# Peptides against a protein of PDB entry 3QIS: the designs that were tried, part 266

Target 1, 334 residues: chain A of PDB entry 3QIS
Amino acid sequence: PSLELSRREFVFENVKFRQLQKEKFQISNNGQVPCHFSFIPKLNDSQYCKPWLRAEPFEGYLEPNETVDISLDVYVSKDSVTILNSGEDKIEDILVLHLDRGKDYFLTISGNYLPSCFGTSLEALCRMKRPIREVPVTKLIDLEEDSFLEKEKSLLQMVPLDEGASERPLQVPKEIWLLVDHLFKYACHQEDLFQTPGMQEELQQIIDCLDTSIPETIPGSNHSVAEALLIFLEALPEPVICYELYQRCLDSAYDPRICRQVISQLPRCHRNVFRYLMAFLRELLKFSEYNSVNANMIATLFTSLLLRPPPNLMARQTPSDRQRAIQFLLGFLL

## One batch from the design tools (peptide; made by RFdiffusion4, then SolubleMPNN)

Design b2_p25_1_s4 (from b2_p25_1, 12 letters changed)
Fold by OpenDDE base, seed 1:
Structure b2_p25_1_s4 (fold): chain B 334 residues (1-334), chain A 25 residues (1-25)
Amino acid sequence: as target 1 above (334 residues)
Amino acid sequence: SEKEEEERRKRLEQLRQEAFNAPEA
């Protein structure tokens, strides 16, 4: 069996968080026998491609002289955004198109990724006074490393942030401030806020706006701005409530005094973001007659974002654990 | 109560001011 490929090199320029890009090529059976093709893992890989890449179809049969179009889809989800922002991973891969009882065909994937404030740590963002696209990639790495060290110092030693650091970090990320400030100013009376989805084009505009500027006003509908806040919280590498405190939040869920004590142990930026969000959400709940938002809905929605189970516990989350997590958050909304 | 509402508004506004009033050194 043999195949002819119309293209073997693919370049994905300016790859962005949540923006799907597609490149297509044709494969043709130029042999005299039917053939089965599949994308196969490389020798040390579990998957045929990186998490941000997909082939469609990834396998199939071709009769003699048959041709099929294959789409190579690049999509940076929350699962790939952090490692791409840090430069730990890149828009580079090699696909192996295997022909059953035939040879391998290699496809080269390349491109560039544009960093996002989405998927960046709260600690790093608190150090970023400028939009992330204005920050050199080398400085992004340093900010992530410094952010980790500050988190660890804050958790282990309760050492005050060295007051002598010439650049004081922001109390909350400017991106969170901008999103919440917009929602507070313009969305408190928005019917079905956090219940109606945003528009994908507006979400991309909001992401691009936050990545490239410090706007006076966020573009898009209140629904798109609200969803952008949810996406931001979901994309955080470390949730607003750090994984180390997850179990203690569940254990304290019915004692509001212990809940507040657990939150006081968060790293400064995480604690500030949590308090800021809870203050906003409590204010939003005053407008329930206009926005149809209630405490149970908000607690259910935000619990999955703010109080994520550690990766080791995700598969074991009981209905009781979920209810405790919701109850924990309710104690800050009521 | 209206007082608790006003305190919550003041606290939200204070948290906002604290976020941006980090002096540019």
Scores: peptide ipSAE 0.030, ipTM 0.532, DockQ to the pose 0.109
Fold by OpenDDE base, seed 2:
Structure b2_p25_1_s4 (fold): chain B 334 residues (1-334), chain A 25 residues (1-25)
Amino acid sequence: as target 1 above (334 residues)
Amino acid sequence: SEKEEEERRKRLEQLRQEAFNAPEA
């Protein structure tokens, strides 16, 4: 069996968070026998491609002189955004198109990724006074490494933050401030806030706006701005309540005094973001007659975003653990 | 109470100002 491929080299320019890109090519059976094709893993890989890439179809049969279109889809989700922001991963891959009882055909995937404030740590964002797209990639790497070290120092209570000559970090990321400021100014009376989904085109515009500028006004509907805040919190590599405090939050869920003590132990940026969000959400709840927002809905929604189980415990979260997590957050909303 | 509401609003506004009042270096 043999195949002819219309293209073997693919370039995905300006790949962005949550923006689907597609490249298509054709494969033709130029042999005299039916053939089965499949994308196969390389040696030591579990998957035929990186998590941000897929082929559709990834396998199939071709009769002699039959042609099929294959779509290569690039999509950066919350699961791939952090490693692409840091430059640990890149928009590069090699696909192996295997022909049963035939040869392998290699496809080269290349491109460039544009960093996002989505999927970047709170500590790194607190050090970014400019939009992330204005920050050199080398400086992003340094900021992530520095952010990790500062988080560890803050948790260990070891070094008083030397208020030394380094630029003082922002108390909260400018992106969080912009989102919450917009919602506070314009969305307090918005019916069904956080219940109605945003528009996908408006979400893309909001993400691009926050990555490239410091706007006076965020584009899109109040629903799209509200959903952008949820997407931002979901995409954080470390949740607003750090993984190290997860179990202590559950254990303290029925003691409001211990809950406040646990939050006081968060790294400065995380603690400030948590307090800022809780202040906003408590203000939003005063307008419940206008916006249809209640404390139970908000607690249920935001608990999954703010208080995520550590990756090693995700598969073991009980209904009791979820209820304790909701109860923990309710103690800050009421 | 209206007073607790005003204090919460002032606190939200304070947290906002503190976010940007990191001096421009």
Scores: peptide ipSAE 0.029, ipTM 0.545, DockQ to the pose 0.109
Fold by OpenDDE base, seed 3:
Structure b2_p25_1_s4 (fold): chain B 334 residues (1-334), chain A 25 residues (1-25)
Amino acid sequence: as target 1 above (334 residues)
Amino acid sequence: SEKEEEERRKRLEQLRQEAFNAPEA
């Protein structure tokens, strides 16, 4: 069997979080026999491509002289955004198009990623006084490393943050401040807030706005700004309540005093973001007659974002654990 | 009303101060 490929090199320029890009090519059976094609994993890989890449179709049959179009789709989700922001991963891959009883065809994927404040740690964002797109990539790496070391020092109850010559971090990320300040100003009376989805185009505009500027006003509807806050919280590499405190939150869920003590043990930026979000949500609940928002709905929604189980426990989460997690959050909303 | 917006801004600023100045227990 033999294939002819219209293209073997693909370049995806300016890849962004949640922005789909597509490149297409044709494969044709220039042989005399029917052939089966498939994308196969490289040696030691579990998948035929990186998590941000997909081929469609990824397998199929071709009769002699038959041609099929294949789409290469690049999409950076919450699952790939953090490793691309850090430069641990890149928009580079090699696909192996295998022909049954034939040869392999190699496809080269390349491109560049544009960093996002989405999927960046709260610690790094607190050190980032400018939009992420204004920060040199080398400095982003340094900010993430420094942020990791400070988180570890904070968790170990070690020596107070040396108020050394480093610029004092922000108390909360500017991105969280902008989103919450907008919602507080404009969305307290918004009917069905956090219940109505945002528009995908407006969400992209909000993300691009937060990545590139410090706006006076966030673009889009209140629903899109509210959903952007949810997406931001979901995309955090470490949730607002750090994984190390997850079990203690569940164990304390019915004791409001212990719940407050658990929150006091969060890293400063995480603790500040948590308190700020709870203050906002308690204020939003005062307008329940206008916005149709209640404490149970908010607790149920935000629990999965703020108090997510560690990856090793996700498969073991019981309905009782979920109810305790909701109860923990309710103790800050009521 | 401008008064309600100013009262909202004062509440937000108070909540922000309470969130950041809450004594470490």
Scores: peptide ipSAE 0.027, ipTM 0.477, DockQ to the pose 0.774
Fold by OpenDDE base, seed 4:
Structure b2_p25_1_s4 (fold): chain B 334 residues (1-334), chain A 25 residues (1-25)
Amino acid sequence: as target 1 above (334 residues)
Amino acid sequence: SEKEEEERRKRLEQLRQEAFNAPEA
């Protein structure tokens, strides 16, 4: 079997979080026999491509002189955004297009990723005084490393951060502040808030706005801004309630005093974000007659975002654990 | 109570101000 490929080199410029990019190429069976093609893993890889890449179709049959279009789709989800923001991974891959009983054809994928505040740690964002797109990538790496060390120090030492550091971190990420400020100003009376999905185009504009500060005001509908807040919280590498406190939150779920003590043990940025979100959500609940938002709905929605089980416990989460997690959050909403 | 509401609003606004208005030393 033999194939002809219309292209073998693909460049994905300015790849962004949640923005799908597509490059297409054709493969033609220039042989005399039918062939089966498939993208196959390289020698040390479990998958034929990196998590942010896919081929469609990834396999198929071609009759002699048949041609098929293959789409190479680049999409950075919540699962890839953090490693791309840090530069641990890059928009580079090699695809192996295999012919059954034939040759391997190599496709080169390259490009550049534009960092996002989505998938960046709360600690790093609290240190970023400017939009993430204005921060040099080298400085992003340093901010993430420093943020990890500060989190560890804050967990180990109940010592107030030394008041004398010339660069005090923000109390909350500016991105969360912008989202919550917008929702507080414009969305308190929005019917079906957090129930109606946002528009994908508006979500992209909101993400770009937070990443660049362009435009100066968050664009889009209240629904899109509300969904952007959910996406932001979901994309956090460490949830607002740190994984280390997960079990203690469940154990304390029916004691409001212990719940408050558990929250007081969060790193400063996480604690501030949690308190800020709870204050916002309690304000939003006062407008329940207008926005159709109730405490049970909000608790159920935000619990999955704020109080995630540690990765090692995800498969073991019981309905009882979920109910305790909801009850924990309800104690801050009521 | 209205007082608790006003305190909550003031805390939200204070958290907002503390987020941006770290006084330049």
Scores: peptide ipSAE 0.025, ipTM 0.472, DockQ to the pose 0.109

Design b2_p25_2_s1 (from b2_p25_2, 8 letters changed)
Fold by OpenDDE base, seed 3:
Structure b2_p25_2_s1 (fold): chain B 334 residues (1-334), chain A 25 residues (1-25)
Amino acid sequence: as target 1 above (334 residues)
Amino acid sequence: EEEEEFEEELEKKIEESIESLLKRS
């Protein structure tokens, strides 16, 4: 069996978080026998492609002289954004199109990724006083390394070194400030806030705005700005409540004094973001007659974002653990 | 100077927003 491929090299320029790109090619059975094709993993790979790439269809049958279109879809989700921001991964892959009882065909994927404040650590963003697209990639790496070290020092209750005034981190990321301050000013009376989804186009505009500027006003509806905040929190490499404190939050969920002590042990930026978000959400709850928002809804929604189980415990989360996590947040909303 | 003034004003705006919300809670 043999295939003819219309193209073998694919370039995805200016790949961005949550922006789908597509490239298409044709495969033709130029043989005399039916062919089964499939994309297969390389040696030592578990998947036929990187998490940000997909082939559609990824397998199929071709009769003699049959042709099929294959779409190569590039989409950077929350699961790939952090490793692309750091440059640990890149928009580069090799796909192996296998023909049953035939040869392999190699496809080259290349391109470039544009960094996002989405999927960047709170520590790095607190040190980033300019939009991420204005920051040199070399400086982003340094900011991530420094941020990791400062997180560790904070968890160890080490006194921060007096960083020079020029190196002093923001109290919260400017992106969190922009989102929360906008919602506080304009969305407290918004009916069905956090219940109505945003528009995908507006979400992309908000992401691009936060990545490239420090606007006076965020574009889009209050629903899109609210959803952008949820997406931001979900995309964090380390959740607002650090993984190291997850179990202690659950264990303290019914003791408000211990809950506050656990939060006091967060890294400065995480602690500030948590307190800032809780203050905003408490303010939003005062307008429940206008926005139809209640504490149980908010606690349920934000629990999965702020108090995410560590990756090693995700498969073990019980309904009781989820209820304790919700109760932990309720103690800051009521 | 202009960059430092911009960073200081940004820090101040963030602080004012945090304080405004925390004082209401």
Scores: peptide ipSAE 0.586, ipTM 0.944, DockQ to the pose 0.868
Fold by OpenDDE base, seed 4:
Structure b2_p25_2_s1 (fold): chain B 334 residues (1-334), chain A 25 residues (1-25)
Amino acid sequence: as target 1 above (334 residues)
Amino acid sequence: EEEEEFEEELEKKIEESIESLLKRS
């Protein structure tokens, strides 16, 4: 069997978080026999492509003289955003299109990724006083490394770093401030806040806005801004409540005094973000008659975002653990 | 100067937002 490919080189320019890009090509069976094609892993890979790439279809049959269109879809989810932001991964791959009893055909994927504040650590973002797209990639790497070191220092040393004004981190990420301050100003009376989905186009505009600017107002509906906050919190590499404190939060869930002590042990940026979010959410709850937001709904929604089980425990989370996690958060909302 | 002023104003806006929410809580 043999195939003819219309294209073998693909360039994905300006790949962004949650923005789907598609490139298409055709494969044609120019042989005299039916053939089965599939994308196969390279010798050392478990998957035929990187997590941000997909071929559709990834396998199929072609009769003689049949042609099929294949879409190469590039999509950076929460699962790939952090490693692309850091430059640990890149928009580069090689796909192996295997023909059963035939040849391998190599496809070259290349491109560039544009960093996002989504999927960036709270620690790094607190040091970013400019939009992430204005920060040189080299400085992003340095900020991530420094952020890790300071997180560890802040866990070990309750001493306020007497950092000079120029190096002093923000109390919370400007992106969190922008989202929360907008919602506080404009969304307290928004009916069905956090219950109605945002618009995908508006979400993309909000992400692009936060990545490129410090606006006076966030574009889009209150629902889109609210969902953008959820997406932001979900995309954090380390949740607002650090994985290290997860079990202690569960263990303290019914003691509000111990809960507050656990939160006091968070790194400064995480602690500030947590308190800021809780203050905002308590304010929303005062308007429950208007916004239909209640403490149980909010606790249930935000617990999965703020108090994630460590990756090694995700598969072991019990309904009891989830209820304790919700109860922990309820103690800050009521 | 302009960058420092921008950073100070940003810090202040963030602080004011935090304080405004925390004082209501």
Scores: peptide ipSAE 0.576, ipTM 0.942, DockQ to the pose 0.866
Fold by OpenDDE base, seed 1:
Structure b2_p25_2_s1 (fold): chain B 334 residues (1-334), chain A 25 residues (1-25)
Amino acid sequence: as target 1 above (334 residues)
Amino acid sequence: EEEEEFEEELEKKIEESIESLLKRS
């Protein structure tokens, strides 16, 4: 069996978080026998491609002289955004198109990723006083390293070094401020806030806006701004409540005094973001007659975002653990 | 100067937002 490929090199320019890109090529059976094709893992890989890449179809049969279109889809989700922002991963891959009883055909995937504030740590974002697209990649790495060191110092209750007034981190990320302050000003009376989905085009505009500017107003509907906040919280490499405190939050869920003590042990930026979000959500709940938002809905929605189980515990989360997590958050909303 | 003024105004806007929400809670 043999195949002819219309293209073997693919370039995905300006790949962004949550923006689907597609490249297409044709494969043709130029042989005299039916053939089965499949994308196969490389020798040391578990998957035929990186998590941000997909082939469709990834396998199939071709009769003699048959041609099929294959789509190569690049999509950066929350699962790939952090490693692409840090430069740990890149928009580069090699696909192996295997022909049963035939040859391997190699496809080269390349491109560039544009960093996003989505999937960046709260600590790094508190140090980032400019839009992420204005920050040199080298400085992004330094900000991540510094953010890690400051997190560790805060957790260990070490005295911060006397950082000059110019190096003082923001109390909360400017992106969180922009989202929350907009919602507070314009969305408290919005019917079905956090219940109605945003528009995908508006979500992309909001992401691009936060990555490239510090606007006076966020574009899009209140629903899109609200969903952008949820996406932001979901994309955080570490949730607003650090993984180290997860179990203590569950254990304290029915003691409001212990809950407050646990939150006081968060790193400064995480603690500030948590308090700021809780203050906003409590304010939003005052307008429940207008926005149809209630504490149980909000607690259920935000618990999965703010109080994620550590990766090692994800597979073991019980219904009781989920209920405790919701109760923990309810103690800050009521 | 202009960059420092921008950063100071940003810090102030963030502080004002935080205070406005926390004072209502």
Scores: peptide ipSAE 0.583, ipTM 0.944, DockQ to the pose 0.897
Fold by OpenDDE base, seed 5:
Formats: sequence, C-alpha cells, structure tokens
Structure b2_p25_2_s1 (fold): chain B 334 residues (1-334), chain A 25 residues (1-25)
Amino acid sequence: as target 1 above (334 residues)
Amino acid sequence: EEEEEFEEELEKKIEESIESLLKRS
C-alpha cells in the first residue's frame, strides 16, 4: 500500500493558552489495495503526539483512490501551559503516520508558543511587575527558579533575607489584583456571578489583556472576568493552598483555629492571595440578595481550585475528603 | 525613575485593594 500526502510540514505560529489552532491536510490512497493508516508512537514514546497536539482522525481505512482530510489540532490546556511557559516543552513534534504493511510517513510540527500569566506560579508572578509578554524568557526562567527557592525557604520558616526595595515581590500577582479588584468594583451586584459562563471570545481577550498589559479596566462581561479568575486559579502549577498543606487542611476542616494556623504557614504570596480571595468572596456574599451567590456554592466551586489534592492522591480522593475540603473553605467564608 | 514610580504606584494600588477588602471583612 502507498499514500500521497498533500502536506508534511506544519507551522503553528503564536500558539497561546486556550486558543485552538487547526491545520488540515489530505491523505490519498494512490495504491491498488485498501489500506489502514494510523498515527503511531515514536520509539520510546507512549503517545503518538505531545499533549497539546491531536490528529483527527488518528486512524482509518482508505479504499483505492479514496481521500481523507486529517485535522492537526493544537490546543494548550492547563495540562500543558506550565511546561510551555517555562520552555521545558516547545511547539515541536514529529508525527509518524503508519500504513499497515506499508511505509511510515513523517510529519513535522513546528511553531512558537507565547508565554501566559496563566499557568505561571504565584511566586513568579509576584516578582513580575510587568506583563509576562514584556519579560525576557531568560528572566522568566530565573524568576521560576528563584520562586521555587523562596517557596521552599518559606515552608521551612526561614526568615526572608532583607530584599532590596527594588526586588520586593508584589503582595499578590497584579493579574489577581486586576481580576479581583474589577469583580469587587463592578460585579458584586451581578446576578448569577460564577454561575453563568463567560463568552469564549471575551475570555481570550481577557487572557491576552493580562498577558500583554496592565489595563485600567478588564474587557468583557462580569461573567467572563469571573470565569477568567476561575481559569487562572485552575491553571496554577501549584494551587493557592500548596500541595504540602492539603492533608493538614482536611485534618483541620472542623477546627477554625487550626485552619487559620495552617493558612499562616503558606508561602507569603500564596497566603496573601488566599486571604485576598477570601476577603473578596466574603464581600460578594454580603450581596447575595442581588447576585444569588451563597457560601455553599462558592465553597464548592473554589475548593476544587484552591485546595487541589496532590497529583499522586487525585485518583484516591474520597467523597469524605471533598466534604472536608469544602468545610475547610466554608470556615473562611462564614 | 519613571519605571520605579510605576512599580511603586502598582504596589500601592495592590496594597490599597487588599486593605480595602480586608478592612470590610
């Protein structure tokens, strides 16, 4: 069997978080026999492609002189954003289109990724006084390394060195400030806040805005700004409540004094973000008559974002663990 | 100078927002 491919080289320019890009090509059976095609893993790979790439269809049958369109879809989710932001991964891959009892056809995938504040650590973002797209990639790497070291020092209760006034981290990321301050000013009376989804186009505009600027006002509806905050919190490589404290939060869930003590042990940036978010959410709950927001809804929603189980425990989370996690957060909302 | 002033004003705006929310709660 043999195939003809309309294209073998694909370039995905300016790939962004949550922005789908598609490239299409055709494969044609120019042979005299039916053929089965499939994308197959390379030697030592478990998957035929990187997590941010998909082929559709990834397999099929072609009769003689049949042609099929294949879509190559590039989509950076929360699962790939952090490794692309750091430059650990890149928009580069090789796909192997295998023909049963035939040849392998190689497809080259290339492109560039544009870094996002989404999927960047709270510690790194607290050191970024400029939009992430203005920060040199070399400095991003340094900020991530320094952020990891400062997190570890904070968890070890090491006294921060007297950082010079110019090197002082922000109390919270400017992106969190922009989102929360906007919602506080404009969305406290918004009916169904955090219950109504945002518009996908507005979400993309908000992400692009936060990655490229420090706006006086965030574009889009209050629903889109609210969802952008949820997406931001979900995309964090380390949740607002660090994984190291997860079990202690569950164990303390019914003791409000111990809960506050656990939060006091968070790294400074994480602790500040947590307190700031809780203060905002408590303020939002004062307007429940207008916004239809209640403590149980908020606790249920934000618990999955703020108090994530460590990746190794995620598959083992019990309904009891989830209820304890919700109860932990409720103690800060009531 | 202009960059330092911008950073200081950003820090101040963030602080004011945090204080405003924390004082209400």
Scores: peptide ipSAE 0.590, ipTM 0.945, DockQ to the pose 0.897

